Peptides against a protein of PDB entry 5H65. Designs and how they scored, part 164

Target 1, 294 residues: chain A of PDB entry 5H65
Amino acid sequence: QYLERTPLCAILKQKAPQQYRIRAKLRSYKPRRLFQSVKLHCPKCHLLQEVPHEGDLDIIFQDGATKTPDVKLQNTSLYDSKIWTTKNQKGRKVAVHFVKNNGILPLSNECLLLIEGGTLSEICKLSNKFNSVIPVRSGHEDLELLDLSAPFLIQGTIHHYGCKQCSSLRSIQNLNSLVDKTSWIPSSVAEALGIVPLQYVFVMTFTLDDGTGVLEAYLMDSDKFFQIPASEVLMDDDLQKSVDMIMDMFCPPGIKIDAYPWLECFIKSYNVTNGTDNQICYQIFDTTVAEDVI

## One batch from the design tools (peptide; made by RFdiffusion4, then SolubleMPNN)

Design b2_p20_3_s1 (from b2_p20_3, 8 letters changed)
Fold by OpenDDE base, seed 1:
Structure b2_p20_3_s1 (fold): chain B 294 residues (1-294), chain A 20 residues (1-20)
Amino acid sequence: as target 1 above (294 residues)
Amino acid sequence: VSAEDLADEALKYLEELRKK
């Protein structure tokens, strides 16, 4: 898509909606901390949610660990089960269910685990040795997802979350609807379980200045702008450093704006009406910051 | 079992089951 470059002063005088190509300097941005800029977005209700902290997950899994696995739900056509007892004073019961593919147990790197009573630490370590882990609990007649406040699927270091508002959870046996039980695509798992998956997104507000005018532009992007997945950045120090370096390059601390590099991007205007108040807002779209800019 | 022990035991158990 090609658009003629438009100065900000001209854009600020025009009605919405419109699309523009601009060249401007990043005067400032918010939030300043990377962790605060990563959110979970629902594609259905469009609600933005905070990514749960480790402490939040600890509480959820600790509560789950107080529950006892139901013996009646062990060893089905879908999974083989094993229960371990911890060596702590309480002797906590942890049930691990190994999901089968057409009655055959797959290799560890293809195997989905369902876990009851596991701690966050235990689950994370399991996810590093198996394809995926789903925290579950014993329901009345079947295993059920533990809690949508926690990940419904953990693959390696990636935590997949679902929308509480839009999801209509189904029991774990609905995983039988998956023809291939080896790849465990998150969207497929979500669909089988009635989950609307949330999307990791970078959410930021840029203050852009081209010398003719200043405007604020909203950024909501999952992996295009930085060419770094928002879903992976929180668990990868190198990716975090990369994002920080990019932002520092465009908005270097301790340097006057006259020395800032120019940012070329696309923005779209749109109308926002709150009661009697009408304002025009701007959003960055279809823009990639080159990695070699660093 | 520790968290690491559980993961190792689970892996070992899967391997044993697959051999049957």
Scores: peptide ipSAE 0.660, ipTM 0.958, DockQ to the pose 0.820
Fold by OpenDDE base, seed 2:
Structure b2_p20_3_s1 (fold): chain B 294 residues (1-294), chain A 20 residues (1-20)
Amino acid sequence: as target 1 above (294 residues)
Amino acid sequence: VSAEDLADEALKYLEELRKK
């Protein structure tokens, strides 16, 4: 798509909705802390959620660990099971289910684990040695996903979350519907289990100034703007540094705005009604800034 | 088992199962 550049002063006078190409300086942005800008977004209901903190997950998994695995649900055509007892005062039972591919156990790098009664630490360490891990609990007739407040799938350091509002959970045996039981694509797993996967997004508010006017625009982007996946940034120090570097480049601390670089981006306007108040808001879209950093 | 031990034991167990 091609749009002619429009000055902010002209944009501010126009009705919504419209799309614009602009050239402006990033006067300021919020939140300033990267961790505060990463959120989870539902593509269906469009709710924004905070990424659960480690402490939140600890509580969820601790609660799950109070439940005893059902012996009747061990060893099905889908998975082979083993129960370990931890070395603590009470001897916590942890059930690990190794998912099979057409009745055959795969290599660890292709193997999905279902875990009952595991701690966050245990689950994370398992995810580093196996393809992926799903926290589960014993249901009445089958294993079930533990809690959508926790990841439904952990692959390496990436936690995949589902929307509580939009998901209609199905039992674990529905994983049988997957043709490929080796790669364990998150979207496929989600579909099989009736989960609407949440998307990691950067959510920021930019104050843009082109000398003719000042405009606030929202950024909600998963991987295009920074060319860095929001899903990976929280677990990668180098990616965090890269984002910080980009933001410092466009909005350098201790320097006056006159010396700021120009940012070219696309913005769209839209109407928002809050009670009796009508407001025009702006959102950045289809914009990549990382290419300009190099 | 510790958290690390569990992961190691699980891996070992998978390997043993695959040999059968």
Scores: peptide ipSAE 0.660, ipTM 0.958, DockQ to the pose 0.811
Fold by OpenDDE base, seed 5:
Structure b2_p20_3_s1 (fold): chain B 294 residues (1-294), chain A 20 residues (1-20)
Amino acid sequence: as target 1 above (294 residues)
Amino acid sequence: VSAEDLADEALKYLEELRKK
């Protein structure tokens, strides 16, 4: 879309909602820590959630490990099962279910694993050797997803989460409805299990200054702004470094703002009601930062 | 069995099952 560049001083005087193209310097931003800027967003109910820390996941999986796999749920038409016993003093039982495609076990790179009683470390190692891993538990008549507070699907280093509010979980046998049991597309898995998948998003507040005025703009973006997926950044040091470099470029520490590069972006204004007060807020949209800055 | 051992054992087990 075509929009004329508008100075911030003019924008600050106008009613919402409107869209603008601006050129401004990034005076400051929040949060400063990248980890804190990555959140989970539900596309249905629009709730924002924190990405669980590994410590949170450890607790969930430890709790799951206290439950013994149900023998009657082993080896169905959907999966073949094997139980391993750990060599610790407790002798923990871990059940791994290898999902079949039309009764045939696929290659490891096409194979989905269902795991009962596994630790986070064990699950992560499995996800590096198999296509996907789903943490599960023994239900009354079938395996069920362990907990939506943990990933419902792990592919490599990517953890896929579901919305607790919007999801209506179904038993694991509903994976039978999938025609393709080789690629294990997260959205397809989610649909089969009654899960509304959450989206990783960058959430930041930018303080923008073009010399005529100052305003705060909200950023909620999954992969456009940095051209880096929010879903991958937490598990990739190189991607984290790239984001940090971008932010340092626009807002370099120890340098005066007059030497900052110009950021060109689109912002939209919108009204927010806070009690009896009407406030105008701003959000960045349809913006990709380029390495070449003016 | 360690975390890595479990993953390796699972992989070997899958391969064995596929041979049947």
Scores: peptide ipSAE 0.660, ipTM 0.958, DockQ to the pose 0.807
Fold by OpenDDE base, seed 3:
Structure b2_p20_3_s1 (fold): chain B 294 residues (1-294), chain A 20 residues (1-20)
Amino acid sequence: as target 1 above (294 residues)
Amino acid sequence: VSAEDLADEALKYLEELRKK
């Protein structure tokens, strides 16, 4: 992967696709707000999606809570079930299913919960005490995932999402295919349920300037560039601060570009065709900058 | 039950089930 450094002026004259090693200053970047730069990416259809906001999730879970749990689906070989009724005037019923491992209930830190009728707040509180939570609904013959617009798996503060386009959902009993029902690896859960998991990614556009030329480079990265997982950054103030610090380091506000540090990175060019228009675009790849901040 | 109450009760319930 060793590439000789190429000036931007030379790159701008070349046809795509090609890979380059560059040294340039980050003149500017978009979006400026971190929360706007975090997206969900499907590895199959490559669609980029917005991360749902709490308000969006509240609506989904509120709608789910209007559905009555099917008593016939409680207490299977896979899970033991309990229904709680809220104390408020609505008297909402919440069904919690405790997933068993080969017929044995695991410890809370190893236990997956399936929840019907839970609010976001309730689910979040549960996810802090149990290994994982899956929002579900009563299907015709089995429990089913509630909605791919909501997380299919919640572990701690991490929300795992699936692609609506590429997923072919299977019923919850397919979790039986998992030999280990204590670790609850998101990819394994997704596979069992027919879900194509979405990947959290940082999506940014960098304007790079090395003094010979200027080009825009696209960044789509999950955890390499900042050495910070995009999946965790939205829920961690310290991580957010770290990303902000990194960006401020390379693109410090209030000072001239001459004082900016140099950014070493790899970029690849590629062709984008839109009708009769052909455009060469650039994407940053295989680049880590976090080490330069320390 | 409140959100916190539900979580606590669920935890308690699991513990009770595991004792059987």
Scores: peptide ipSAE 0.661, ipTM 0.958, DockQ to the pose 0.810

Design b2_p20_3_s2 (from b2_p20_3, 6 letters changed)
Fold by OpenDDE base, seed 5:
Structure b2_p20_3_s2 (fold): chain B 294 residues (1-294), chain A 20 residues (1-20)
Amino acid sequence: as target 1 above (294 residues)
Amino acid sequence: VSADELADKALEYLEELRKK
């Protein structure tokens, strides 16, 4: 879309909603820590959630490990099962279910695993050798997803989460409805299990200054702004470094703002009602930062 | 099995099952 560049001083005087193209310097931003800027967003109810920390997941999986796998749920038409006993003093039982495609076990790179009683460490190692892993528990008549507070699907280093509010969980046998049981597309898995998948997003507040005025703009973006997926950044040191470099470039520490590069972006204004007060807020949209800055 | 061994054992088991 075509928009004329508008100075911030002019924008600050106008009513919402409107869209603007601006050129400004990034005076500051929040949060400063990258980990804190990555959140989970529901596309249906629009709730923002924190990405669970590994400590949170450890607790969930430890709790799951206290439950013994149900023998009657082993080896169905959908999966073949094996139970291993850990070497620890408690002798924990871990059930691994290998999902079949039309009754045939696929290669490891095409195979979905269902796991009962596994630790986070075990699950992560499995996800590096198999296509995907789903943490499950024994239900009354079928295996069920363990907990939506944990990933419903792990592919490599990517953890896929579902919305507790919007999801209506179905039993694991509903995976039978999938025609393709080799690629294990997260959205397809989610649909089969009644899960509304959450989206990883960068959430930041930018303080922008073009010399005529100062305003705060909200950023909620999954992969456009940095050209880096929010879903991958937490598990990839190189991607984290890239984001940090971008932010340091626009807002370098120890340097005066007059030497900062110019950021060109689009912002939209919108009205927010807070009690009796009407406030205008701003959000960055349709913006990709380029390495070449003016 | 240990946490380090489980993934390898699972992979081996899958391979064994596929041979049947």
Scores: peptide ipSAE 0.671, ipTM 0.963, DockQ to the pose 0.838
Fold by OpenDDE base, seed 1:
Structure b2_p20_3_s2 (fold): chain B 294 residues (1-294), chain A 20 residues (1-20)
Amino acid sequence: as target 1 above (294 residues)
Amino acid sequence: VSADELADKALEYLEELRKK
């Protein structure tokens, strides 16, 4: 897409909605901390949620670990089960269910595990050796997802979350609807279990200044702006450093704005009405800054 | 099993099951 470059002073005088191409300097941005800029977004209800902290997950899994696996739910056509007892004083029972593909157990790198009673540490270690892990609990007649406050699917270091508001959870046997039980695509798993998957997004507010005017632009992007997936950045130090470097490049600390590099991007205006108050807001779209860094 | 051993034991168990 091509748009004529428009100065900010002209944009600020125009009605919404409109799309613009701009060239401006990043005077400032918020939040300053990367972790605070990564959120979970629901594509259905559009609610933004915080990514759970490790401590939050510990509590959830600790609570789950107090439950005893139901013997009646072991070893179905969908999965083979094994229960281990921990060596700690409580002798915690951990049930691991190995999901089969058409009755055949796959290789570890293709195998989905369902786990009851596992700690976060145990689950994370399992996710590094198997394709995927789903934390579950024993329901009345079937295994069920443990808690949507925790990941419904863990693949490697990626935690997949679902929307509590929009999801209508189904029992684990609904995984039978998947024809291929080796790839474990998150969206397919979510669909089978009645989960509306949340999307990792970068959420930031940029203050842009081109010398003619200043405006704030909202950024909500999953992987285009930085060319770095928001879903992976929190678990990868190198990716975090890359994002930090990009932001430092456009908004270098301790340097006057006159020396800042120019940022070219697209913004769209839109109307926001709160009661009697009407304001025009701006959002960055279809913009990649990675090319400006490298 | 210990927390550190669970993942290894699970992997070993899967391998054993696959051999049957």
Scores: peptide ipSAE 0.671, ipTM 0.963, DockQ to the pose 0.852
Fold by OpenDDE base, seed 3:
Structure b2_p20_3_s2 (fold): chain B 294 residues (1-294), chain A 20 residues (1-20)
Amino acid sequence: as target 1 above (294 residues)
Amino acid sequence: VSADELADKALEYLEELRKK
């Protein structure tokens, strides 16, 4: 992968696709707000989606809570079930299903919960005490995933999402296919349920300037560029601060570009056709900058 | 149960089930 450094002026004259190693200053970047730069990406259809906000999830779970758990679906070989009724005037019923491993209930830190009728707040609190939580609903013959607009799996503070377009949902009993029902690896859960998991990615546009030319480069990266997982950054203030520090380092506010540090990175060019318009675009790849900040 | 109590009760329930 060794590439000789190429000036931007030379790159701008070349046809795509090609790969380059560059040294440039980050003149500017968009979006400026970190939360706007975190998206969900499907590895199959490549659709970019917004990360749902808490308000969005509240609505989904509130809607789910209007459905009554089917008593016929309780207590299977896969899980033991308990229904609680809320103390409020609504008297909402919440069904919690404790997934068993080969008929044995695991410890809380190894236990997956399936929840019907839970609010976001309740689910979040559960995810802090148990290994994982899956929001579900009663289907005709089995429990089913509640909604792919909501997380299919919540582990701690991490919300795992699936692609609506590419997923072909299977019933919850398909979790039986998992040999290990204690680790609850998101990819394994997704596979069992027919879910194509979405990937958290940083999506940014960098304006790069090396003094010979200026080009815009697209960044779509999950955990390499900042050495910070996009999946965790939204829920961790320290990680957010770290990303901000990195960006401020390369693009410090209030000072001239002449004082900016140099950014070493790899970019690849590619063609984008929109009707009769052909455009060459650039994407950053295989680049880590976090080491330069420390 | 309240939203605050559900998680605790679920945990307690799991522990009870595991004792059987």
Scores: peptide ipSAE 0.671, ipTM 0.963, DockQ to the pose 0.840
Fold by OpenDDE base, seed 2:
Structure b2_p20_3_s2 (fold): chain B 294 residues (1-294), chain A 20 residues (1-20)
Amino acid sequence: as target 1 above (294 residues)
Amino acid sequence: VSADELADKALEYLEELRKK
């Protein structure tokens, strides 16, 4: 797409909705902390949610660990099961289910684990040795996803979350519908289990100034703006540093705005009604800034 | 098993099952 550059002063006078190409300086942005800018977004209901903290997950898995695995649900055509008892005062039972591919157990790097009664620490360690892990619980007739407040799928260091509002959970046996039981693509797993996957997004507010006017624009982007996946940034120090570097480049601390670099981006305007108040808001779209950093 | 050992034990168990 091609748009002629429009000064902010002109944009501020126009009705919404419209699309613009702009050239402006990033006067300021919020939130300043990267961790505060990463959220979960539902593509259907469009709700934004905070990424659960480790402490939140600990509580969820602790609660799950109070439930005893149902022995009747062990060892199905879909998975082979093993129960371990932990070396603690209470002897916690942990059930690990190894999902089979057409009746054959795959290699660890292709194997999906279903886990009952595991702690966050245990689950994370498992996810580093196996393809992926799903926290589950014993239902009445089948294993079920433990809780959508926790990841429905953990692959390496990536936690995949689902939308509580939009998901209609199905039992674990629905994983049988997957043709490929080796790669365990998150979207496929989600579809099989009736989960609407949430998307990691950067959510920031930019104050843009081109000398003719000042405009606030929202950024909600998963991987285009920084060319860094929001889904990976929280678990990768190098990626965090990269994002910080980009933001420092466009909005350097201790330097006056006159010396700031110019940012070229696309913004779209839209109407927002809050009670009796009508407001025009702006959102950045289809913009990549990382290419300009190199 | 301890929390630290579970992952290793699971891996060992998978390998054992695969040999059968």
Scores: peptide ipSAE 0.671, ipTM 0.963, DockQ to the pose 0.840

Design b2_p20_3_s3 (from b2_p20_3, 6 letters changed)
Fold by OpenDDE base, seed 2:
Structure b2_p20_3_s3 (fold): chain B 294 residues (1-294), chain A 20 residues (1-20)
Amino acid sequence: as target 1 above (294 residues)
Amino acid sequence: VSADDLADEALKYLEELREK
């Protein structure tokens, strides 16, 4: 799409909704901390959620570990099961279920694990040796997802979350509906289990200044703006550094705005009603800055 | 099993099952 460049002063006078192409300097942005800028977004209900902290997950899995795996749910056509007892004071029971592909156990790099009673540390270590891990609990008739407050799927260092509001959870046996039980695509797993997957997004507020006016625009983007996936950035120091470098380039510390580089982007305006107050807000869309920086 | 060994034990167990 092509739009003629519009000065901010003109945009500020126009009604919403409209789309604009702008050229402006990034005067400032918030949050300043990258971790605070990464959130989870539901594509259905559009709620924004914080990414759970390690401490939050510890609590969830500790609680799950207090439950005893149901023996009658072990070893089905879908999975083979093994229970380990930890060498702690009371001997915690941990059940690991190895999901089969058409009755055949796959290689570790293609194998999905279902785990009952595991700690975050144990689960993370498992996810580094197997294709993926789903934290589960024993239900009445089948294994069930443990808690949507925790990841429904862990692949390597990536935690996949689901929306509590929009999801209608189904039992673990619904994984049988998957044709491919080797790659364990998160969206496919989510669909089978009735989960609406959340999307990692960068959420930032940019203060833009083109010399004619100042405008605040929101950025909600998963992977286009920085050409870096929001889903990976929290677990990768190099990616974090890259984002920081990009932001420092557009908004360099210690120098005046006159020396800032120009940022070209698309913004859209929209109306927001808060009580009796009506305001026009702006959002950045369809913009990639990394290609311009590199 | 210790917490640190669970992943290794699980991997070994999978391999054992696959060999049967």
Scores: peptide ipSAE 0.657, ipTM 0.957, DockQ to the pose 0.826
Fold by OpenDDE base, seed 5:
Structure b2_p20_3_s3 (fold): chain B 294 residues (1-294), chain A 20 residues (1-20)
Amino acid sequence: as target 1 above (294 residues)
Amino acid sequence: VSADDLADEALKYLEELREK
């Protein structure tokens, strides 16, 4: 895509929609905290929602732990089951179901676990030793996904979420439709269970200034802008530091904007109607920040 | 079982099942 560089002052005078290539300095950005910039986006209904916090998940799993696993749903053709009792005062029952591949139990690194009554801590520890974990509950005739407010699939440190609005949940036995029961591709699991998976995205507002004008540009990006996946950044300190370093590079604290590096990016304008008011907004697209800034 | 204990026990159990 070839676009000539256009000064911001010229862009601010033009009607939308249009695409531009710009060179500007990042005067400021919001939110300032990285964890506040990571959201979940539905590719179908396009709703944005917050990534659940640890406290939110604790509540969901605590509630799930109050329900006793149904003995009738243990040990099916799809999975083998084991129930453990905790050593706490309440003696909580935790059911772990080991999913089989064509009747054969796989190795731990290929094995999907279904868990009833587990805490967040227990589930996280399990996800570090097995391929994947799905929090479930006992339904009427089958195991079911516990709650779409919690991850439907946990792989290592990655939490996969589904859209409550767009998903039509199916029972766990629908995992039988998967030909490959070793890799546990999140999209395949989601499809089998009737889940529309959400996408992690960075959501930020940049104030851009090229000396001729100032405009705000919206950034919604999953992995292109920083070359860092939004899905991994919350659980990886090194990735967080990298993003912070990039932002500090373009918008360094304590120095004048004249010394800021130039940011080259693509922006598109679009119309937004709020009542009787029509305004033009801008969004960054198809942009990767380079280490060697001009 | 603790969180760590559960994970370890689950792993051991899987291995035991696979040996059968």
Scores: peptide ipSAE 0.658, ipTM 0.957, DockQ to the pose 0.818
Fold by OpenDDE base, seed 4:
Structure b2_p20_3_s3 (fold): chain B 294 residues (1-294), chain A 20 residues (1-20)
Amino acid sequence: as target 1 above (294 residues)
Amino acid sequence: VSADDLADEALKYLEELREK
């Protein structure tokens, strides 16, 4: 939709909700660290969660590794299984289940692995050679997802997470319902397993100044604002550098705001109730970063 | 098997299974 540019001073005087097109300088933003700005968002309950750190995942997988794979659950119509024993003193058993497509084992690049007893390192290495990996555990009657605190699906370097609150987990055999057992689309996998997938989002607060007024606007965006997927940025140094460069461009360190470029964006106002107090807040939407080149 | 070896072993195993 078309919107005329509105100065911030005018916006600040108006009631919510409304949509605006603005031209302003990015005076400042928070958080300053990129890793702090990437969150997981549930599309259902709208809870924002932190992306688990490697250390967090290590703990989860270490705990999982203490559980012995159930031999009775191996080699079903859905998957072929093999158990490896580690060479370490603990002699940890790792079960890898190779998911079949209509009874046929696919190529590695099309193959989903179910792994129980694996470490993060092992899982990550597997994900580099196979299509995808699901950390699982032996349940009573079937394999089950290990823990929603860990990724339910790992594809390459992308970790897919599910919402603990909104998900109603189903056993691994529900993957049988998938028609396509080659591409392993995360949303399809999630649906089959009763998982509400979380979305990676950039979450930032921008302080915008157009010379007429100052306004704080909230940014929650997955891939439009930077034209960089939030789901990939944490695992890609080049993407991280790109985001940093963009932010430095609009908010360059060491120089005065007078020299900052102009940012054009769309913002929407909305009412927020905090107890008995009503506040008007602003959110950036449908915006890709661009300089106002005059 | 080591962490590095597991991925390789798994790949080899898959290939072996596919050939049968």
Scores: peptide ipSAE 0.659, ipTM 0.957, DockQ to the pose 0.838; fails the geometry check
Fold by OpenDDE base, seed 1:
Order: structure tokens, then sequence, then C-alpha cells
Structure b2_p20_3_s3 (fold): chain B 294 residues (1-294), chain A 20 residues (1-20)
């Protein structure tokens, strides 16, 4: 929809909620580090959480590796199993389950692996050779997802996470409900396992200044603002550079704001009430800035 | 197997299974 440009000074005097089109300079933004701006968002409970660090995952998988695979759960109609013993001093056992499609083992690029006792390094290497990897553990009667604090699905370099609060986990045999066991669509896998998938989002606060006024606007976006998926940016140096370039363009370091380019965007105001305190906040929406970089 | 070889071994194993 078409909106006329409104100066910030006028916006700051108006009641919420309203939508505006603005032209302003990006005086500053937070957080400054890209890694800190990427979060996981639950579409159900709307909780924002941090993307686990590699160190966090190491701990989770290390703990999982202390558990012994249950031999009784090997080789079902859903998967064929193999157990390897590592050459380390402890002789860690790793079970890899190769998921079958209608009783037939697919090619590696179509094959989902269920892994018990794998380290992050091992899992990552597997994910580069197979379609997908799910970290699992031996449950009472079936394999089950290892931990929602870790990815429930790893495809290449993409880690898919689920919401602990909103998910009601089901056993791995529920993957049988998937007719196509070759593409392994994350949402389908999540649904089968009772997982509410989290969404990668950019979360930033922009301080906008058009010379008439200054306001802070909140940005929560998955792939539209930068035209870069938040889900991929952390694992792709080129994408990171692109985002940094965009931010540096709008908010160049070491120069005065007078020399900053103008940013055109849409913002919406909304009320936030905390007790007796009423505050009007602003959020950026339906805005793409990537076009300005080209 | 070593940790570094697991992925290769798994791939090899899959291929062997598929050939049966």
Amino acid sequence: as target 1 above (294 residues)
Amino acid sequence: VSADDLADEALKYLEELREK
C-alpha cells in the first residue's frame, strides 16, 4: 500500500498503532556484531533465543556420546544400522542408522542418517556427505531425538532447531508417516517428530534520524530486509560480508551523519504497557534494503 | 574407526548395503 512520507517529528507525536513510510538516516544500530543479531524465534510462543554456539553443541553431543546405543533398537523397517567403535582410549560406540525409503536404502545425497554417540565434528562431516543427519538417542522402545538444545536436523551447514516449550516430541518411528523419505524437508521432519521449528531471524534496533527527530525502530526479519536468509548467514562468509557491507553503507564508520545515505523504510508503531508505564515502540516492516547496495 | 574416518566409513557402508 502507498503511504506518504511522514517526518519523524510528526510520528513521535502520534498515537499508536499506525503505519508510516519514512526517510531517515541510520544513526546507529544494535547489536553491532552480526552474530549477536541472529536469533531463533518460535512462531508459536514467540520466544527469542540465542543460536547455540559450537561450544554449546560440543557439550551436548559429548554428553550424548557417553550413552551406549541400545542394540535392541538396531535394524528396523525404517532404518538399517551399523555401530562403529572409535579408536580413542574409551572406545566410544557410534551408531549410524540409515533411513530407508519404502524399504530401500537411498543414495547418500538422499539419505537421512540417525546418529547415536556422534561428536559435533563427526556429525558435521556426515552432513556434508549425506542428505541430512538427526542426532538421536536410544529411548525405551525406540530411538528418539537427542536434545532440542541441539539441532534436530542438520542439512549441510544448516542447523534446524526446535522450540523446547512448544514441541511435544514423538519417537523416531514417526518418520514413517513421511511418504517421501528422500528430500527430508525440515518442516515435514519437524511435524513428524512433534517439533515446532524455530526460525532464524535478524534482530536489530535501528536509531533513525531524519533531521526532524530521532526514534528507535525494531527489526525482526528472516530473509526480506537484507534479502539474505538468517538461517544461512552464520555459516557463509560471503553472506556475512554482504550484510556487513549493507550496514556499513547505511551507517559508515568514521564519517558524520550528514554524509550518510537516506534509508527509506516502513515502520509501524505499537503500544507497550508495563504496569502504569505506557510506551510507544516502532518496528520496521515490509522493507528491503538490498536493492540499494547494487 | 577414527572420528575423521567415520563419515567415509558410513558412506562406504551405505554403498555396500545398496549393492546387496
Scores: peptide ipSAE 0.657, ipTM 0.957, DockQ to the pose 0.834

